# Peptides against a protein of PDB entry 3ESW, part 232

Target 1, 322 residues: chain A of PDB entry 3ESW
Amino acid sequence: NNIDFDSIAKMLLIKYKDFILSKFKKAAPVENIRFQNLVHTNQFAQGVLGQSQHLCTVYDNPSWHSIVLETLDLDLIYKNVDKEFAKDGHAEGENIYTDYLVKELLRYFKQDFFKWCNKPDCNHCGQNTSENMTPLGSQGPNGEESKFNCGTVEIYKCNRCGNITRFPRYNDPIKLLETRKGRCGEWCNLFTLILKSFGLDVRYVWNREDHVWCEYFSNFLNRWVHVDSCEQSFDQPYIYSINWNKKMSYCIAFGKDGVVDVSKRYILQNELPRDQIKEEDLKFLCQFITKRLRYSLNDDEIYQLACRDEQEQIELIRGKTQ

## One batch from the design tools (peptide; made by RFdiffusion4, then SolubleMPNN)

Design b2_p27_1_s4 (from b2_p27_1, 10 letters changed)
Fold by OpenDDE base, seed 4:
Structure b2_p27_1_s4 (fold): chain B 322 residues (1-322), chain A 27 residues (1-27)
Amino acid sequence: as target 1 above (322 residues)
Amino acid sequence: SEWEKEEKEIEMLKKKIEEAIKKAKEQ
């Protein structure tokens, strides 16, 4: 009996596709009850849900993308990309060009565009006066600051002139194109929007231990790539655990197409207790939110994303960035 | 959990597909 292995393979692929698609069908009543109970009873789950409602969608704004592209020195960026791309002997049209673009955007953003702000400069004394600034605490936004999604304003007094300088912690990334300064939150927020403005698949990664970064889906590498704008880092997920010796418990990635626990990519040593939620409940939560985000996608889009998710899960289990 | 059962089923299906594809390429 000549086993038609091709026909069996095709049949298995069809059954596999159907099986995958079945997972993304409308949530069963039991799943909805489990989800509701989880987000009502677990504060961490509620936090992940709340973040997903913002971070998964906020950057998919075409008007913001236009403003970003109008604000950046695209001529400089593409000139540098083309230069480095040509230097490495790549031909035009290779998927690797996007990796060069992201690397240049990291360079441009850190070196030419955005500034780290530990303390603001004194508004009265001018540039390079941050050393003279004493923190007085934080307060709510004023009427002008509140227009730019500002939740907190850090207040500083100049030791030289005695004047007060406000450092609004803006969450509006368009305002950050003007201010061009911040800490990890502002950096990651604006840089996520920048990457999205180039049509890239980007996730915002939240770390419970007060850091945030991006992931970019490289079509060349066929995986999610660590991207930290603060560090000008590309594909260095180990920097936190190994280089910084940072202790971490959770890293959650938020993208338009899903929410993923990416802790295994970044927490390589010095793991803190994962005591905020049961592992099974976190997995369920991320899958449930992902299912909701994909609800409007067609079967082929769902299948492609599910294949990507499965590859990522294999990567995260194997601990090998392929 | 039901999800763990489904994941195991996926892994089993994937393994079967990979084996079938491998056998199909060897012919």
Scores: peptide ipSAE 0.007, ipTM 0.342, DockQ to the pose 0.770
Fold by OpenDDE base, seed 3:
Structure b2_p27_1_s4 (fold): chain B 322 residues (1-322), chain A 27 residues (1-27)
Amino acid sequence: as target 1 above (322 residues)
Amino acid sequence: SEWEKEEKEIEMLKKKIEEAIKKAKEQ
């Protein structure tokens, strides 16, 4: 009895695909009720939903991608990528080239393009005067600052000249291409857009304990890779918990194709209480938002993304198999 | 959890599929 192993394999693949696709069908009425009740009764859930409505879609703007690519020194970037790629003995067309591109974008962004702004320089005294700046507090944006999605303006007084300097916290990443300065929020916002402008699969990671970073999907590594523009860090998810000894409770990744609790990737020690939401409710929320983001995708796209999600969940449970 | 059951079921299905494909290629 020659067991037709090919026929059995095909049948199992079809059944598995159908099973996976069944999870992404339109939400049942009971799931919609659960979702509505959760976001109306739980402030953390409402916050995750609100962030998903912005972060999952804002970077998928072709006009912004064009402006980014026109603003960056692409000749320098690709020259450096090609140099490091060739030095390591890789052939053209290997999937690893994208990892070299992201590493160069991290270098270029931190070294050549963007600046950390703990305090602004005095507008009157000029460059390298931030040491003379005293914080007076924060206020709302003026009429000009309001054009660039500014929610808060930090106010500083110069101890030398007495003049006031405004530091608008712009959320418009196109304005950040001009200002070229900020803290973790501005860095991550613009760098997420930069990575998206190269056609990469990118997520914005929000940490409840006042930090933000990116993940990019490496086709070479076949996984999500930690990327922090502030740290020029590639594939170092341990830097917060181990190197900084940072205490953290939640890390949530926001991308066009889903919302994922990635806390297990980054919270390796010094875990804070996860008391903002029930674990089952957070899992349900992320899955529900992810399902909603995929409603327009075809069955093959849904299946490919679901396979990727399953691999990620296995990775997050097992830890990095070193 | 129901999720751990689903993960185990998925992992078993993937392993069975990979084994079936491997056996089919070795024939």
Scores: peptide ipSAE 0.006, ipTM 0.327, DockQ to the pose 0.442
Fold by OpenDDE base, seed 5:
Structure b2_p27_1_s4 (fold): chain B 322 residues (1-322), chain A 27 residues (1-27)
Amino acid sequence: as target 1 above (322 residues)
Amino acid sequence: SEWEKEEKEIEMLKKKIEEAIKKAKEQ
């Protein structure tokens, strides 16, 4: 009995594809009830849902992508990418070019384009006067600041001239192309949009312990790669737990095609209690939101993304065993 | 939960596939 292994493999692949597709097509009424109950009863679940409604879609704006590309020095960026690719990239093939692009965007953004702002300079005294600034507190935006999705304005008094300087915390990434300054929130927000403007597959990673960064999907490495614009960091997920000795509980990635608990990639030691939600309920929540985000995709797109999700889950399991 | 049933069904299907592959390698 020649077991036609090719016929069995094809039949198994068809059944497996149909099975994966069935998971994305079957929104059971019971899952909707479970989801509604979870987001109404659990504050952390409600927070994850609220973030997904913004972060999964806001960066998919073609008009914003055009404004970004018109604002960046593309000639400098591509000149530097081509120069580094010509040294080392030809041996690894064309798919590595995107990794060189992301590395140059990290360099360009930190060194040439954007500035860290712990305290603003005094508007009256000019540059390099932040040392003279005393925080007075925070308030709501004025009528001008409110036009740029500003939730909070930090208020500072200059010890030299006595004038007040406002530091609005803008959430509009287009306004950040003008202001070119901020903290981790502004850095990650604008840098996520920059990566998206180059047509890259990007996730926004939220850490509960007040940090944010990106992940980009490398076609060369065939995986999600850690990207931190503040640190000029590429593929260094260990920097928070090991180098900073940071204590963390949750890291959640938000992308156009899904919401994923990526805590296992970044929380290597000093894990804080994961007491905000049951692990089963968090897994359900992320999968349910992901299913909703993929509802309009075709069967081949759903299958490719499901294969990517399985590879990522295997990676995240293996990383804890090394 | 229905979810825990689906997860168990998936795990059982994975086990059955692994057992079928193992049996096919032992022949």
Scores: peptide ipSAE 0.000, ipTM 0.299, DockQ to the pose 0.377; fails the geometry check
Fold by OpenDDE base, seed 2:
Structure b2_p27_1_s4 (fold): chain B 322 residues (1-322), chain A 27 residues (1-27)
Amino acid sequence: as target 1 above (322 residues)
Amino acid sequence: SEWEKEEKEIEMLKKKIEEAIKKAKEQ
C-alpha cells in the first residue's frame, strides 16, 4: 500500500487552510456578547479597544506617507543605506536591504531629524535654555494647539525671564514633522508613520509602564523585529527588562492586521502582576479585534497572516523556555 | 565588566532564539 504522502500532505494543507479561514469568519453571537461584556466591564480591555481603533488604522494614510517622503532627506538616507549594503557584498540577498533601511532610518531620525525634549527651551531666551525651565503643570490645548490633536499642554516658567513656555503634547504626526521634538510618545508616533511611509509592515507597541516603541516585520529575518527610535535600537527586545531593569506587566502591539500581546518578547525579568485582565480574556480580546481588522481581507491574505501569527506565537513561546 | 557579561548573555539568548527559529523552520 503505497501511502501517497503527497496526496495526504495536500489534503492536510487544504484542511488546515479551511480551518484557519474558519476562525476568521463572522464572529458568533456568543463571541460578540462576550466582547461587549468584556469591554464594558474591564477598563484595561476598554483601553486596548480604544487604542486599537486609533493605532491600527491611523498610519495607513497615503497623503501622510507622501508628506513624510517629501520631508525626509531621501537622498542622504538611500546613500547611507547603499553604502552599508555594499560593505556586505550582497551575500545575504536583496531582502536584507530593508533591514539596512530601517537601521539608517533609526540613525537619521535620532541623529539628524528629531530631538528629545525633557523640558522645552524658553521661547523668549532661545536655544539651550531648558535648564532654566520650571514645570507649572499641565492644561488643555488652546485653539491653535487643538488643530493638531493635542490633548495636553505642559506649562513651564523660565526662571531667567519669567515668561511662560508651552509644550503641547501633539498626537498629530504631521505636526511632529514640523516641531521635531518630543518624548517617547512623539518619537514612536512619528517614527511609526515614517516606517509605514516606506511601505513597511509596522506595529506600534504600547507598554503599560509608560513606554512605547515599534516592531517592523523583517522579510530577511522572517519575524517581527524590535525597533525603538528613542534608543536607535534594532532587534534588542531585552533592553527594557535587562539593561534598564524595567518592571513591566503588559506589552501590546497594534498593527493594521492585528492586535497581539507581545509581553513575552520584552518582559524577560521583573514581571509585574498581570492583574488588569484575565489572561484568557486578554487572549480573546486580541483575537477578536484581529478578526475584525481582517474581515475585509481575502482568503489568501488571511491565510498568509495566520501563518505569520503562528510563527510569532511559536517564537514567543520558545523565548520563555530559554 | 558586568555589561560584557550581560552583552554575552544577550548574544547567547539571541543565538538560542535564532537556533530555535531555525529548528522551527526545519520542522
Scores: peptide ipSAE 0.000, ipTM 0.242, DockQ to the pose 0.026

Design b2_p27_2_s2 (from b2_p27_2, 11 letters changed)
Fold by OpenDDE base, seed 4:
Parts: C-alpha cells; sequence; structure tokens
Structure b2_p27_2_s2 (fold): chain B 322 residues (1-322), chain A 27 residues (1-27)
C-alpha cells in the first residue's frame, strides 16, 4: 500500500489548522467568569487589562501616521537606509531592508529628532540651562496642557532667573512631535507611533520596574526584535539584565494583535519575585486579551498569528535571544 | 503560489514541532 505521504501531510496540516483555530473561538462562559474574577480581584491583572485597552489600539491611527510621516525627514532617513543597505551588498527588495529602516529610525530619532529630558531647560534662560533647574514637585495640567493627554506636569524653578518652567508629561504622541523631548515614556510612546507609521508590526513593552521599550517584528529574522529608542538599541534584549544589571519581575508586550509576557526575553538574571499574579493566571490573562483582539480577524490571519505566537513561545523557552 | 505557500507552511510546522521536541528533550 503506497502510503500517500502528501495526502497525509495535507490532512495533518488541515487538522493542525483546525486545532489552532479552535483555540481562538469565542471564550467559553467559564473563561469569561475566570477573566472577570481575575481582573476584579487582582490589581496587576487590572493594570495589564487597562494598558491593553490603550496600547493595543492607540497607535493604529492613520491620521497620526500621516502626521508622523509629514514631520520626519524622510529624505534623510531613506538616504541613510539606502546607503547602509547598499554598503552591505543587499539586493533591492530583500526583507532585510526593514531592519535597516528600523536601525536608521533608531539613529535618526535619538541623534537628530528627539531629546532626553532629565530636567527641562529654563523657558527664560534658553537652551542648555537644565543644570539651573530645581524640581518643585508635580501638579495637574493646566487648560492648555490638558488638551494633549497630560496627566502630570513637573514643575521646576530656575536658580538663575527664578522663573518657573513646566515640564508636562504628555501622553499625546502628536504633541511629542512638537516638543521633541521626554524620558523613556515619551520616547517609547512616540517611537512606537513612528514605527507603526511605516506599517511595521510593533509592540509596546512595559516593564514593571519603570522602563518601556518596543518590539518590532522582523520579517527577515522572522521574530520579534527588541528595539529601544532611548538606547538606540536593536536586537539587544540582554542590555537591561546583563549590561545594566537591572532587576526585573515582569515585561509585558502590548500590540494590536496580542498581549504577551515577554519577561523571559529580557529577564536573564536578577529576577525579582513574580508575586503580583499567579503564573497561570497571567498566562490566561494574556491569552484571553489576545483572543479578544483577534475576534475580527479571519481564519487565515488568526492562523498566521498563532503560528507566530508558537514560534515566539518556543524562542522564549529556549532562551535563544540572539 | 498555493503550493509554495503550503510548502512554507509545512516547513514552518515541522520546524515548530522539532523545536518543541527538542525542548521537551531538554526538560
Amino acid sequence: as target 1 above (322 residues)
Amino acid sequence: MEEEERKKEKEKIVKMLLEKIKKLEEE
């Protein structure tokens, strides 16, 4: 009996696809109850849910993408990308071009576009006067600042002229295109939008220990790639745990297609207690939110994303972040 | 196009399965 291996392979693939798709069917009532109980009783779960409601969708704004692309020096960016791409002997049309684009965007953003702001410059004394600034505390936004999704305003007094300078912590990334300054939050917020504006698959990574960064899905590398705009870092997930010796407990990635615990990618040593939620509950939570985010997708899209998820999970388990 | 896509899909599944097996062997 000539075993038709091709027929068997096709059948197995179909069964596998069906199995994968079955996982993304609408949540059973029991899962909904579990989810509701979890987010009602666990503060960390509430936080993850709250972040997902914002971060998973906010950057999918075509009007914002247009504004970003109109604001950036695209001629410079693409000139530099093309230069580096050609230098390395790549042919036009290779998927690796997007990696070069992201690397140039990191360079451009840090070196040419955005500024780190430990303290603001004095509005009266001008540039490079931050050394003269004394923090007075924080307050709520004024009427103008509130228009740009500002939750907090840091207040500084100039030791030289005595004037007060306000440093509003804007959450509106379009306002950040104007202000072009901030800390890790503003950097990551705007840079996430920038990457999204180029049509890239991007996730916002939240670390519980007060840092944030991005992940970009490289079609060339066929995986999620660490991207930190503050550090001009591409594919260096180890920088926090190893280079900074940072202690961390949770890293959660938020994207349009899912929420993923990516802690294993970044927490390589000095792991803090993961005591905010049970591991099983966190896994359930992320899967549940991810499932909800995919409800409008077709079976092929769901299947492709599920395959990507499985690959990522394998990567995270093996600890083979390059 | 469909056959090439199916081939890529098969290769992806095989790679995934192999990776899962290797992981289970390392545990």
Scores: peptide ipSAE 0.009, ipTM 0.352, DockQ to the pose 0.075; fails the geometry check
Fold by OpenDDE base, seed 3:
Structure b2_p27_2_s2 (fold): chain B 322 residues (1-322), chain A 27 residues (1-27)
Amino acid sequence: as target 1 above (322 residues)
Amino acid sequence: MEEEERKKEKEKIVKMLLEKIKKLEEE
């Protein structure tokens, strides 16, 4: 009896698909209760939920995408991408083009577009005067600053002229297209929107130890790729733990299709205690939020995303960037 | 030799798939 292995494999794949799809059905009442209890009793869980409510959806704004694309020098960007792609990209196929695009966007953003602002320049003395600025503290936004989703304003006094300069910490990425300056928060916020504006699959990665960056899903590499706009870094997840010797406890990725604990990708050494939540509860929380984010997707979309999730989990366990 | 190797490879794939499904059903 020639076992038709191909027929068996097809049947198994169908069963596997059905099983995967069954996991993404509406949450059982018991799961809802567990979720509610977790977010009400655990501050870290509440924080993750709160961030997911913003970060998973805010960048999926077509109006913002249009404004971004109108603001960027697209001619320069694509000229540079095409130039680099023409050298080596044709040998690797068309899917690598997006990797070249992201690399150029990193270059363009850091070199041509955005500025790091440790301290603001003095509003009176002009450019390159930040060395003369003394921090006085932080305060709430004024009426104008409040229009641009500003939670905090840093206040500085110029040692030269004595004038006060305000540095609003804007969370509105459209305002950041105007101001073109900030720290890791502003950089990552606007850069996440920029990547989204090109139709890319992007996640916002929050690190508990006061850093943020992006992940881009490369169709060429068939995985999530580390992207840090501040560092002009592509596929260097080790830079924090190894190069910076940074101590970290949690890295959580927020995207339109899910919330994922990506700590294993970035925390390679100097791991801080993960004492904010039970590991099982964090896993449950991320899965539960992810499930909710996918409720409107069709079976094929759910299945494709689930396959991608499984591949990522395998990658994270193996510690091998494929 | 090639057909036997293909058969063994297919058998290995089927076994892996069965194990994967079993693990999924236990979750």
Scores: peptide ipSAE 0.013, ipTM 0.336, DockQ to the pose 0.774
Fold by OpenDDE base, seed 1:
Structure b2_p27_2_s2 (fold): chain B 322 residues (1-322), chain A 27 residues (1-27)
Amino acid sequence: as target 1 above (322 residues)
Amino acid sequence: MEEEERKKEKEKIVKMLLEKIKKLEEE
C-alpha cells in the first residue's frame, strides 16, 4: 500500500494548525483566576502587565505616524537607502530593502536627528555648557511640562552663572521630536515610534537593569532583529553581555501582537538571579497577555503569528541567530 | 534514487511533525 505521504502530511498540518489555534482560544476561567492571582501577588508580574498596557498599543497611533513622517527628512533617508542598496548590487527584492531602511534610520537618528543628554546645557550660558552643570535632584513637572507626559524633571545648577536648568524627562514621543535629546528611554521611545511609522513590526525591549532597545522583524532574515538606536546597532544582541560585560536578569519584549521573554537572546553571560517571578509564572504571564492581544485576530493571522513565535522559541533555545 | 530520497525526506518531515504534535499534546 503506497502510503500517500502527501495526504498524511496535509492531514498532520491541519491537525497541527487546529492544535495551535486551540491554544489561542479565549482563556478558560482557571487561567483568568491564575492571571489575576499572579498580578495581584507578584510585583514583577504587575509591572509587566502595566508596561504591556502601554507599550503594546501606544505606538499604534496613525496621527503620530503622520507627524513623524512629516518631521523626518524622508528625501535624505530614502536617498541614502537607495545608495546603499545599489552599492551592494542586491537584486534580492523588497524584503532586504527594509533592512537597509532600518540601518539608515539608525544612522539618521543618531547622527543627524537626536542627541544624547547626560546633562543639559545651561539655559543662560548656552551651548556646550553641560560641564558646568551640577545635579540638584529631581522634582515633579510644572504645569507646562505636565502637558507632555512628564513624570520627572531633573534639576541642574550652573556652576558658572548659578542659574537653574530643568531637564524634563518627557514620555510623549511627539515632544521628543521637538526636544531631540535624551537618554536611553527617550531614544528608544521615539525610535520605536519612528520604526512603527514606516509600518514595521517592532517590539520595545525592556531590560530590568536600566536599559531599553527595540527589535524589528526582518522579513528578509525571517526573524526578530536587535535594534539599538543609542548604539546605532543592528543585529548585535551580544553587545550588552559581551561588549559591555553587563549583568542582566530579564529582557522583556513588548509588541502589538505579544509579550515575549527575550532574555535568552541578550543574556549570554553574567546572568543575575531571576528571582522576581517563577519561570513558569513568567511564561504563563507572557502567553496570557499575548493571547489577549490576539483575541480580535482571525485564525490565519493567529496561525501565522504562532508559527513566528515557534520559530523564535527555537532560535532562543538553540542560541543560534539563524 | 531521486524518488527514494524524496520518500525519505517526506518520511522525515512526517516523523518530525508527529513528534512535534506529540510534544505539543504533552504540554
Scores: peptide ipSAE 0.015, ipTM 0.348, DockQ to the pose 0.724
Fold by OpenDDE base, seed 5:
Structure b2_p27_2_s2 (fold): chain B 322 residues (1-322), chain A 27 residues (1-27)
Amino acid sequence: as target 1 above (322 residues)
Amino acid sequence: MEEEERKKEKEKIVKMLLEKIKKLEEE
């Protein structure tokens, strides 16, 4: 009897899909209880949940995408991408074009569009006066600043003219398209929106030790790629641990399709104690939030994302063994 | 050849963007 290997393979694939899909069915009552208890009793878990409620969905705004695309110099961007792609890209297939796009967006954002702000310039004295600015502290937003999701305003006094300059820390990325300045928070916030506006799969990475960056899913590389707008960095996850010698405990990635502990990608040395939550509870938390984010997806979408998740987990495990 | 390929790539990106925007508007 000729064993129909193709029929067996198809049957096994169906059973495997069914198994994967079963994991993404409605949470059992026991899982809901565990989740509620965890976020109620563990401050770190509550923080991750709070971040997920914002970061996983806020950038999926079509109106914001339109405003971004209208604000950027698309002609310049695509001209530069086309120029770099024409050199080497054709031999490696069309999917590499998106990697060139992300690299150009990193260049454009840092070099042409956005500014790093350690201290603001004096509103009275004008440009290049930040050296004369003394911090007086922080306060709440005024009525105008509050319109743009501002939680904190840094206050500076000019040593030259004595005037006060306000540096509002805006969380509204559309306001950041106007102000075009900030620190790692503002950079990552707006750059995440920019990448999302180009239709890309993007995650916001939060590091507990006061840094933030992005990940982009490269169809060419078939993996998540480190992207730091502040550093104009593409695929350099080692820069924090190795180049900066930064000590870190947690890196959590937030995307529309899931929340993932990506600490293994970035924490290569000088690991700080992971004492904020049990590892099993963190794994459960990320999986539970991810399951909720995928609840409205169809079976094929769930399956494809689950395959991507498994590939990422394999990558993260292998990276520690090299 | 190079101009036609560039045009096709831009069309692909625009199509991808439009599809993604449409999907987000339907959610």
Scores: peptide ipSAE 0.006, ipTM 0.341, DockQ to the pose 0.018

